# Designs tried in a protein design run: peptides against a protein of PDB entry 8YR4. Part 4

Target 1, 309 residues: chain A of PDB entry 8YR4
Amino acid sequence: PRGSPALQLVVLICLGLMGLERALNVLVPIFYRNIVNLLTEKAPWNSLAWTVTSYVFLKFLQGGGTGSTGFVSNLRTFLWIRVQQFTSRRVELLIFSHLHELSLRWHLGRRTGEVLRIADRGTSSVTGLLSYLVFNVIPTLADIIIGIIYFSMFFNAWFGLIVFLCMSLYLTLTIVVTEWRTKFRRAMNTQENATRARAVDSLLNFETVKYYNAESYEVERYREAIIKYQGLEWKSSASLVLLNQTQNLVIGLGLLAGSLLCAYFVTEQKLQVGDYVLFGTYIIQLYMPLNWFGTYYRMIQTNFIDMEN

## One batch from the design tools (peptide; made by RFdiffusion4, then SolubleMPNN)

Design b1_p8_3_s2 (from b1_p8_3, 5 letters changed)
Fold by OpenDDE base, seed 2:
Structure b1_p8_3_s2 (fold): chain B 309 residues (1-309), chain A 8 residues (1-8)
Amino acid sequence: as target 1 above (309 residues)
Amino acid sequence: PFTDEQEL
């Protein structure tokens, strides 16, 4: 971004965090291998516990499955919000300024196409919601229940309890934080619509704006509306990062508790090394679809509200 | 990050 040294520094930090994410993608498998080796060698509990704790910490930094929900990725996403907003605002102002340079004939012809695009959002919303409930929410809940049953039957009741507590806390916090986040999203959408309406009104009055040479004034008013929108967008996006980080923390705590307990039972020869690998793999598999649960719950809430209007 | 952009 030209003109803001602070945003240039943020870009450099984000690039550094991207490099760190790549390093974590190599380190996490190495530490996982080291755990398997230490379990195979029947290493002392203290060395094993430190290696497991270090692995879980690195996994917390990396995130599960998609990599996009780790602490480093969340921090990158959080810092990138201001860079994205700067770029978006610059593009929007360039487009808006260019639209005010276009001929009157171009402005008079456009009334019909924009109304159709608002109607298409409502119908796509309902059909999408049902599909997300049936194909994503129900299977994810089924996978959690199957996981609790599996770990309770084939491992120990303690593993089933850890998975139950972890998933229940995850779902509860996902709901609570998503409901809190919905307020910011509604405020953002309302201001987006108001900003869009202002741009449309300015462009519909193009002749009047041109007659008074008021293009700079309309661009400034549009810039102010965008800045107000971006203040609400930042709250929405930052609340999403908070949700993702809260989810990552809950899964990280579940993974820590379960991995330490599994490692302990392997040292006591109650479980095999393969069971440790199974537990870690299975928890990561449960975590991947759960990341979408917040999105599905938000879509459900938004679509219910949009259906009540 | 499940960006709000995936709903467009």
Scores: peptide ipSAE 0.038, ipTM 0.772, DockQ to the pose 0.097; fails the geometry check
Fold by OpenDDE base, seed 1:
Structure b1_p8_3_s2 (fold): chain B 309 residues (1-309), chain A 8 residues (1-8)
Amino acid sequence: as target 1 above (309 residues)
Amino acid sequence: PFTDEQEL
């Protein structure tokens, strides 16, 4: 934010907190590994209790990943409120100034309430898009990259390759299926609007419908429009289930391949039992934010289209 | 999981 050193400092603190979240995403599985190894070795209670307490504290700071209310995430969200308000106000003032530069003919063709609603939608779309990009999409991609690097360096290149292939396939299928699903959703929304418009038009013309005793005919036409809508709704809902099942299958296959490879290396005494638990825990942590990636991608795509109009 | 409810 140009012009406020206080808001610049808040942005730097928020970026630092985002870095801390990335560090916690690596440290939490490591501490969980250490607990499992200490339990396996029958370590003294004092060492175990300290490691468990440290793990629980780190888990309190981290939370459950992207979309969880961890302490660091909540603190970041709290500090970001002022930055978001500054950005929102700046976008709102830019839209408002631009609206005042538009021709009188443009304003006469639109109701004042419609113009304000366009301005509010524009402001919310920009601020929402930026927040989703910076706080959800970029951190999720960073956690995947950090995971690939970590497994490649500390386990074996094969683990890094499995994570890379699994996450690349997951992201690619999520995008492709989401784009395919978007066509069904657009068709559904168009038919919903057409069905609503028919109902409103029939109700506005209720005197004419009553005069001709055409009530049964209008009800039947509305029923046909609903059946057509429900056929499109079913396709939209079924496509969502297919997306979720495809995502679960890809993660399941990645978890299976990596878990079998971990188990094999533990049997060869190249890895400890805790390292097997670390891999499973880390993959589940990567999967948690990815559950929303399709939503974020769709929102980004929709908000870009709404900004071009 | 991806849900339509967070799309509103």
Scores: peptide ipSAE 0.035, ipTM 0.771, DockQ to the pose 0.236; fails the geometry check
Fold by OpenDDE base, seed 4:
Structure b1_p8_3_s2 (fold): chain B 309 residues (1-309), chain A 8 residues (1-8)
Amino acid sequence: as target 1 above (309 residues)
Amino acid sequence: PFTDEQEL
């Protein structure tokens, strides 16, 4: 933010906290591995207790991974409130000034309430998009890259390749299926607005409907609009289930391939039992934020379209 | 479960 050194410092602190979250995403699985190995080796209680206490502390800081309510993520979210408010206010003022620069013909063709609703949607779209990009999308991609590097360096190149192929396929299918479902969502939202408008228009004309005894006719038309909406809602919901199932299958196959390879290397004494647990824990940790990736992609896509209008 | 309602 230009002109506020305090808010610039808060942004730097938030970026530092995001870096700390990335470090925690690597450290938490490592400490969990170490606990499993120490338990397997029947290590002294003092070493085990220190490692467990350290793990629990790191897990409190991390939470459940990206998109979880860990201490670091909560602190980041808290500090970001003032930055978001500053950005929102700047966008609102820019939109408002731009609206005043628009031609009288543009204003005469629109109701003031519609103009304000467009301005509010535009502001929310910009601020939402920035928040989703910075706090959800970029960190998730960073965690995937860090994971590939980590597994390639500390396990074997084969593990890094499995994670790479699994995550690349997951992201590609998520994008393709999300774009495919976006048409159903838009059709649903359009029909929802049309159904609501019909209900409002019928109720505003209540006296006329009563005069003609047309209540049954208006109810029937409203029922037809609801049935049409529900047909589009079903397509939207069914397409979401298909997305989720496709995502689950891809992660399941990646988890299967990597877990079998881990188990094989543990059997050959090239890896420890803790390394098997680390792999499974790390893949599940990567999967949790990726569940939301389709939603974030859609929100970003919608917000870009709403900014172009 | 991505309920579409959390987009408000």
Scores: peptide ipSAE 0.028, ipTM 0.731, DockQ to the pose 0.164; fails the geometry check
Fold by OpenDDE base, seed 3:
Parts: structure tokens; C-alpha cells; sequence
Structure b1_p8_3_s2 (fold): chain B 309 residues (1-309), chain A 8 residues (1-8)
């Protein structure tokens, strides 16, 4: 934002907080490893209590789950409200200015309510897209890269390779299956709009339908449209289950391969029991945001296609 | 888990 140094500082702070989230994603598994190792070694209570307290504090900062509601994420989201509002307002004003530059013929051919709805959708789509890219997609890719580097340096190149292959296969299959699935979803949405338009047209012509006693015929036509919609909805929903199952299988295979390799290295006394727990914890942490990657990819594609038109 | 509902 060229016009406000305060908002530029807020953006830099938000980027710094995003960097801190990436550091926490590495540190939390490390501290959890250290707890397991200290428990295994029967370490003195003071050392254990300090490590547990530090872990819980780091976990409070990180949060947990899809869209981690940790303190750092909440603080970032809070600070970002002002940046989002500034960006939204700027996009809205650009769209509004562009609408005023359009020909009178363009305005006379469209209802003012439709024009406003296009402007609102455009603004929401751009601001949403930017937020998903910056706060979900880029951080997830960064966490994967950091994970590959971490495992390659501190475990062995084989662990880094397993994470690389697992995450690359996961992302590739997520993209390919999401693109395949998008066809079913577009067909569903088109049929939904057609079904809705038919219902609205029948209801607007209620007097004519009643005059001809055509109520049963309109109900049957609406039923046929619903059945056609539900057939497309089923394909969309079934394709979603297939995506989720494919994702689960890829992560399961990566977790299996890496966990077996880690267990083997623990039996050979090359790694500690805590390192096994670290690997499993870290892979699960990488997996949690990836569950939404297909949604983000689809939203990105939809919004880019809608901006080119 | 991937859900279609978050596109609203």
C-alpha cells in the first residue's frame, strides 16, 4: 500500500508473524521430542517441567488444527483486518471508477442491482483470493520446504526424500483430482441455476399456471430438474470423497514409509524414541493445512477465470 | 478435511 506507512508497517509485522508461525511449526515438534526423550531417560523433574511448560507455551502460540487459532495466528488476523479493509476499499473504488468509465449502453442494458452485485463479487473474490494465497497457500508451501530441509539436515537425506515425494505426490494428485472434480461442480452449479430459474419463472407466472390447471405439470417439471440436479450433486460429492480418500492414502503411505524408517533407525540406536514421535507429529502438522489445499486451488482457478472474462 | 462448504 503506497499511501500509508502505518499500513506498510502492519504488513511487515504480519509477515514477521507468518515467519514466527513457520518457526513454531518446527519448534513444537522439537520440544515434544525433547519431552519424550527426557521421560525415557528419567530426567529430573525440574528439567522435565521446564520443557513441558515451554512446549505448552509454544503450542499456545502455534495453536492447532485446520486454520490454527493460535495466539500468533489470531494476532496476525487481527492486525490484517486494517490491511484487508484498505485493500477491499481500494479494489471497490477501482471497480466503481471503472464502472463510471463504461458506456451508457452498458449501463442501460444492465440493472443497477446486477452491476453492484458484480462489483461486490469482484471485490470479495480479489480480497479473498489474496488472503488465501498469502495466509494459507504460501505458508503451507513454505512449511513443506522447511520440513524437507529440516529432515534432510537433522535426520537423513532419506527422510527429506520421503517428505518431498509424499508432499509432491499429494499436491499433484490434489491438483489433478480437483481439476477433474471442477467439471462436475460446474455442471452441478449450472443445473442448480437452471432449476432455480425454472422455479422462479413458474412462481412469477402463477396466475397463468393456475388458469390452465398446469400446476401438476409444473411440479413434475420441477421434480425432473431436481432429480437431474441430485444426479450431478452426487457426482460432485462422490468426487470429493475420492479426493479425500486419495489424500489420506498418500499421507498414510508417507507416514508409513517414514515411520518404519525412523523405527528402524531407533532400533539401530542412530535415532532416539523422541525422534520417532517428532517425525509423526511433524508430518501430521504438515498434513493439517494441506486438507484445504484443493479448496484454495479451486478458488484460485475460479477467481482467475472470472477475472479474465 | 476438504469440504465444499468453505467456498461460501
Amino acid sequence: as target 1 above (309 residues)
Amino acid sequence: PFTDEQEL
Scores: peptide ipSAE 0.033, ipTM 0.758, DockQ to the pose 0.226; fails the geometry check

Design b1_p8_3_s3 (from b1_p8_3, 5 letters changed)
Fold by OpenDDE base, seed 4:
Structure b1_p8_3_s3 (fold): chain B 309 residues (1-309), chain A 8 residues (1-8)
Amino acid sequence: as target 1 above (309 residues)
Amino acid sequence: PFTDEVEL
């Protein structure tokens, strides 16, 4: 943000906290591995208690993934509120200034309330887009890369390859199915707006409808619009289930392949029991943010299109 | 689970 060194410092702190989250995503599985190995070796209580306490502290900082925000993520989100508000206000003022530069013909063709609603949607779209890119998409991609590097260096190149193939296939299918689904979602939203507009118009003309005893006719037309909406809603919802199931299958196959390979290396005494647990834990940690990736991709795509208009 | 309803 140009003009406020304080907000620039807050941005740098937030980036530092994002780096810390990436480190925690590696350290938490490692400490959990170490606990399992120490339990297997029947290590002395003092070593075990220190490792468990350290793990719980790191897990408090990390949180439980997308469903449970950790202390670091909450602190980042808290600090970012002022940056988001500054960005939002700046975008809103830019949109408002641009609206004042538009031709009188453009303003006469639109209701002022519609123009304001477009401006508010534009501002929210830009601010949302930036937040999702910086805090969800980029970190998730970074965690995948860090995971591939970690498994390739500390386990075997085969584990890094499994994670790479699994995550690449997951991301590709998520994008392709989300793009296909976006068509059904747009059709649904368009039909929802048309159904709502018809209901509003019928209600605004209620005196005319009563005068002609046309209540049954308006109800039937509204029912037909609802049935058409529900047909599009079903396609949207069914396509979402298909996306979720496809994602679940890809992760399930990756988890199966990697878990079998871990189990095999543990039987050959090349890896410890804790390494098996680490692999499963790390894959689940990568999967949790990825469960939202298609939502983020859709929001990015929608917000990008809303910025072009 | 993508909840479609997060219209942000």
Scores: peptide ipSAE 0.026, ipTM 0.719, DockQ to the pose 0.175
Fold by OpenDDE base, seed 2:
Structure b1_p8_3_s3 (fold): chain B 309 residues (1-309), chain A 8 residues (1-8)
Amino acid sequence: as target 1 above (309 residues)
Amino acid sequence: PFTDEVEL
């Protein structure tokens, strides 16, 4: 971003965080291998517990790969919001300025296309809702229940309890934080529509704006509306990062508790090294679809409100 | 990042 040294520093920090993510992608498998080796060698509990704790901490920083957000990725996303907003505002102002350079004949022809786009949003919403419920929400809940049953039957009842508590806390916090976040999203969408309406009204009055040479004034009013929108967008995006980080923390705590307990039972020869690998892999597999649960809950909640209108 | 883009 030209003109803000603060935003340039943020870009450099984000690039540094992207480098750290790549380092974590190498370190996490190495630490996981080290745990497997220490379990195989029957290493002392203190060394094993330290390596497991370090692994879980690195996993908390990394996240679980595609469709999971780690702490480093969340921090990058959070810092990037202001850079995105600067870039968006610059593009929007360039487009808006260019639209004011276009001929009156181009502006008069546009009334018909905008109404169609509002109608498509409502129909896509309902069909999408049912698809997300059937193909994502129900399977994810089924996988959780199957996981609890599996760990309760084939592991100790303590594993089933950890998975149950972790998933119940995850779902509850996902709902609560998503409901809280929905307020910011509604405010953002309302201000987006108002900002768009102002741009359309300014462009419909193109002849009047040209007659008074008021282009600079309309651009300034549009910039103020964008700044107001971006204030609400920041709250929406920051609340999403908070949701993702809360989810990552809950899964990290579940993974820590379960991995330590699994490692303990392997040291007592009640479980095999393969069972430790299974537990960690299974929890990560459960975590991947659960990240979308907040999105699905929001879509469900938005679509119910859009159906009441 | 579950981008809010799914509602566009």
Scores: peptide ipSAE 0.030, ipTM 0.752, DockQ to the pose 0.099
Fold by OpenDDE base, seed 5:
Structure b1_p8_3_s3 (fold): chain B 309 residues (1-309), chain A 8 residues (1-8)
Amino acid sequence: as target 1 above (309 residues)
Amino acid sequence: PFTDEVEL
């Protein structure tokens, strides 16, 4: 945002907070490892209490579940509100200015409410796309890369390879299955719009329908349209379950392979019990934002199509 | 509420 140095500083702070989230994603599993090791060694209460307190504080900063509920994420989201509003307003004004430059014939051929809906969709599409790319997609890819590097450096190279193969397969299958699923979703949405249009047209012509005693016929036609919609909805929903199960299977196989390998190295006294817990915890932390990757990909794809129209 | 299938 070239117009406000204050908003530029807020953007830099938000980028710094994003970097802090990446550091927390590494530190939280490390501190959890250290707790498990201290418990195993029957360490003094003072050392254990300090490590537990530090872990809980770091976990409060990171959040639980999706990285979206931690203090750092909430602070970033709060600071970003003003930047988003500034960006949205700038895009909206650019679209509005461009609409005023269009020919009178273009305006006469379109209802003003349709033009406004196109402008609002365009603005929301651009701002949403930027938000999803910067705050969800890029950080998730960064966490994967950091994970591969971390396991390759601090564990055996085999762990880095397992994470790399697991995440590469996960991302590839997520994209491929999401693209396949998008066809079913488009068909569902088209049939939903057609069913809704028929219901609106029937209700707008209610006097004619009543004059011909055609209410039962219109209800049956609407029922048939709903059944057709539900057949497409089932395909969409079933394809989502298939995506989620495929993702779960890939992560499960990666977790199995890595956990067995870690357990083996613990038995050989090359790793500690805490390192086993770290590996499992870190893989699950990578999995949580990846569950949304199909949604982000779909939203990105939809937003690009909505910008071309 | 469009349940945007929040692929959680």
Scores: peptide ipSAE 0.028, ipTM 0.733, DockQ to the pose 0.135; fails the geometry check
Fold by OpenDDE base, seed 3:
Structure b1_p8_3_s3 (fold): chain B 309 residues (1-309), chain A 8 residues (1-8)
Amino acid sequence: as target 1 above (309 residues)
Amino acid sequence: PFTDEVEL
């Protein structure tokens, strides 16, 4: 945003907070490792209590779950509201000015409600897409890269390779299955709109339907449309289960390979018990945001296609 | 878990 130095500062602060989230994603597993090692060594209570307190504080900052709800992410989201509103308003004004530059024939051929709905969809699509790219997609890819580097440097190149292969396979299969699944979703949405349009048309013409005593015929046609919709909905839902199961299998295989390798190195006294716990914790942390990657990819594709039209 | 229902 070129016009307000205050919003530029807020963007820089939000980028700094995003960098802090990436650091927390590395530090939280490390501190959890250190707790496990201190417990194993029967370390003095003062050292253990300090490390546990530090871990809990870092975990409070990081948060946990799908889309980290930690203090840092909440603060970022709060600060970003003003940037989002500025970006939305700028896109709305650009769309609105462009609509006023369009020919009178374009406006006469469309209902004002359709024009407003196109403007609202355009604004929400652009602004939503940018938010998903910046706050979900890019950070997730950054966390994967940081994870590969971390495991390659502090464990062994084999751990970095396992994480690389697991995450690359996960992302590739997520994309391929999501693209395959998008066909079923589009068919479902098209049939939903057609079913809704038939119901609306039948209800708007209810006097004509009553006059011809055609109520049973319209109900039967509506039932056939619903059955056709449900057949497409089932394909969409079944394809989602297949995606989730494929993702679970890939992460399970990566976790198995890395956990077995880590356990082997612990038995050879090359790694500590805490390092085994770190690996499992870190892989789970990388997996949590990746659960939504297929949603983000689909939204990106939909919004790009909607912007080209 | 991937959920389709998060329409933005």
Scores: peptide ipSAE 0.031, ipTM 0.749, DockQ to the pose 0.224; fails the geometry check

Design b1_p8_3_s4 (from b1_p8_3, 5 letters changed)
Fold by OpenDDE base, seed 5:
Structure b1_p8_3_s4 (fold): chain B 309 residues (1-309), chain A 8 residues (1-8)
Amino acid sequence: as target 1 above (309 residues)
Amino acid sequence: PFTDEKEL
């Protein structure tokens, strides 16, 4: 943020913590590998206990999964609160000043509640877009790149290729299916708004409805609107299941190919048993944030549309 | 198990 050196330092610390999360994503599987190898070799208790304690400490720092409440993530989120508030306030003031510069004709043509809703949506869309890009999308892409590099260097080029192909296919299918699903979601939201508007209009005209004894007719019209909505909701929900299953299939195929190849190299004594566990653990860690990638893509797309309006 | 895609 321009004008506050303290908030600029907090942003730099948050970026440093994001870098630390990327390092932890590599280190945690490595320490888990080392535990498996030490257990296999029947290593002395002191070495095992130190490695286990170090692993648990690293796992406490990392947390577990896309919504992980790890210490580093919590510390980053805590420090970011002030930056988010500053950014939100700055965007809100810019939108508010711009709204005051608009013509009287623009304001007279709109209800004050609509203008406020435009301002609130604009503010949330800009701040949300930045947060999703910086904290979700960019880190996920970075973890994929780090994974490809790591497996290419420390295992074999074939593992890096499997991860690259699997992730590229996963991302492509996630985008394509999410764009397809977004059409159903828009149709659902439009029908939901129309159904809600009809219910509000019927309730605002309750005296007229009562005068004509039309309560049963209005209820039946509302029921028909709900049935139309539920038909669109079913398409949206079914398309989500299809997305999840497609993602699961791509992951399953990538995990199968890589795990078979790893098991083969372990049988040939080129890799250790711990390296098999490392591969499976690291792949699952890469896929945890990727499961939400369709959500991030949709939110980014929605936020761009809400900024153009 | 992969978590379902949710709105954030």
Scores: peptide ipSAE 0.057, ipTM 0.788, DockQ to the pose 0.567
Fold by OpenDDE base, seed 3:
Structure b1_p8_3_s4 (fold): chain B 309 residues (1-309), chain A 8 residues (1-8)
Amino acid sequence: as target 1 above (309 residues)
Amino acid sequence: PFTDEKEL
């Protein structure tokens, strides 16, 4: 934002907090490893208690789950409100200015409510897209890269290769299945709009329908439209289950391969028991945001197509 | 509303 040095500082702080989240995603598994190793070695209570307390504090900062509600994420989200509002207002004013530059013929051919709905959709799409790119997509890709580097350096190149192959396959299949699924979703949305338009038209012509006693005919036509919609909805929902299952299988295979390799290295005394726990914990942490990657990809793709039109 | 088919 060229106009406010305060907002530029807030953006830099938010980027710094995003970097801290990436560091926490590595540190939390490391501290969890250390706890397991200290428990295995029967370490003195003071060392164990300090490591556990530090782990819990780091876990409080990191949070957990889809869209981690950790302290750092909450602080980032809180600080980002001002940046989002500034960006939204700027996009809204740009759209509004552009709408005023459009020809009188363009305005006469459209209802004011449709124009406002286009403006609101445009603003929401741009601001949403930027938020998903910056806060979900880019961080997830960064965590994958950091993971590959970390496992390659501290475990073995084979672990880095497993993570690389697993995540590359996961991302590729997520994109391919999401693109395939987008066809069903577009068909569903088109039929939903057609079904809604038919219901609205029938209700607006209520007097005419009543005059001809055509109520049963309009209800049957609406029922046929609903059945057609539900057939498309089922395809959309079934394709989502297929996406979720495909994602689960790829992560399961990566977790299996890496966990077996880690267990083997622990039996050979090349790695500690805590390193097995670290690997599993880190892969699960990578999986949590990746589960939503197909959604983010679809939203990004839809919003780009909607901006080109 | 892009209702994400996954519940966030």
Scores: peptide ipSAE 0.061, ipTM 0.761, DockQ to the pose 0.134; fails the geometry check
Fold by OpenDDE base, seed 4:
Structure b1_p8_3_s4 (fold): chain B 309 residues (1-309), chain A 8 residues (1-8)
Amino acid sequence: as target 1 above (309 residues)
Amino acid sequence: PFTDEKEL
């Protein structure tokens, strides 16, 4: 943010915390591996207790992924509130000033409530896009890259290749299916707005409807609009289930291939039992934010379109 | 409203 050195420092701290989250995403599986190896070796209690305590502390800092916010992510979110508010206010003022520069013909063709709704959508779209890109998309891609590098260096090139192929296929299918489903979502939202508008118009004309005893006719038209909406809602929801299942299958296949390879190398004494657990833990940890990647991609895409309008 | 279709 230009003109506020305090907010610039907060942004730098938030970026530092994001870097710490990436380090924790590698360290937590490593410490969990070490616990499993120490348990297998029947190591002294003092070494085991220290490693377990360190793991639990790191896990508290990291959190459990999607649905479980860690201390670092909560601290980042807390610090970001002021940056988001500054950005929102700046965008609102830019939109408002731009609206005042628009032609009288543009204003005469629109209701003030519609103009305000466009301004609010525009502000929310810009602030949402930035937040999803910086805090969800970029970190997830970084964790994938870090994972590929880590497994390639410390396990074998084959593990890095499995993760690469699995995540590349996952991302590609997520994008393709999300783009395919976007048409159903847009159709649903358009029909929702049309159904709501019909209900409002019917209720605003209540006296006229009563005068003509047309209540049954208006109810029937509203029912037809609901049925049409539900047909589009079903397509949206069914396409989401298909996305989720496709994502689950790709991750399941990657987990299967990598877990079998780990088990084989453990049997050959090239890897330890803890390394098997590390691989599975790390893949599941990557899956948690990736499950939302299609949602983030859609939100980013929608927000870009809403900024162009 | 961005209804997050995935309920967390």
Scores: peptide ipSAE 0.055, ipTM 0.749, DockQ to the pose 0.130
Fold by OpenDDE base, seed 1:
Structure b1_p8_3_s4 (fold): chain B 309 residues (1-309), chain A 8 residues (1-8)
Amino acid sequence: as target 1 above (309 residues)
Amino acid sequence: PFTDEKEL
């Protein structure tokens, strides 16, 4: 943010915390590996207890699940509130200034409440897009790249290749199926708007409908519009289930191939039992944010279209 | 799992 050195420092701290989250995503599986190895070697209780305590502390910092609710992520989100407010206010003022530069003809064709809703949608769209891109999409891609590098360097090139192929296939299928779903969602939204417009028009003409005793006819037309909407809604929802199942299958196949290869190398004494657990744990950690990648991709695409208008 | 609530 130009003009506030305090907010610039907060941005740098937030970037540092994002780097720390990437380090934790590697360290947590490593410490979990070390626990499994210490248990297999029947190591002394003091070493095991220290490693377990350190793992739990690192896991508290990392968190887990979709959107990581760990201490580091919560601290980043807390510090980012002021930066988001500054960015939102700047976008809102730019939109408001631009609205005042628009022709009188543009304003005469629109209600003041519609203009304000366009401004609010524009501001929320830009700020949402930036937040999803910086805090969800880029970190997820970084964790994949870090994973490929880590497994290629510390395990074998075959593990890095499996992760690369699995994640590339996952991302490609997520994009392709999301673009296919976007057609069904657009058709659904168009039919929803048409169904709502018919209901509003029928209610505005209530006196005429009552005069002709046409209430049953208007109800039947509305029912037909709802049935047509529900047919499009079903296609949208069924396509979401298909996306989720396709994603689950790709991750399942990647986990199977890598887990079998790990188990084989453990039987040959080239890897330890802890390394098998590390691989499975790391793949599951990558899968958690990737479940939402299709949502983020669609939101980015929709928000770009809404900014061009 | 990808839920419609977070897609809106």
Scores: peptide ipSAE 0.043, ipTM 0.788, DockQ to the pose 0.270

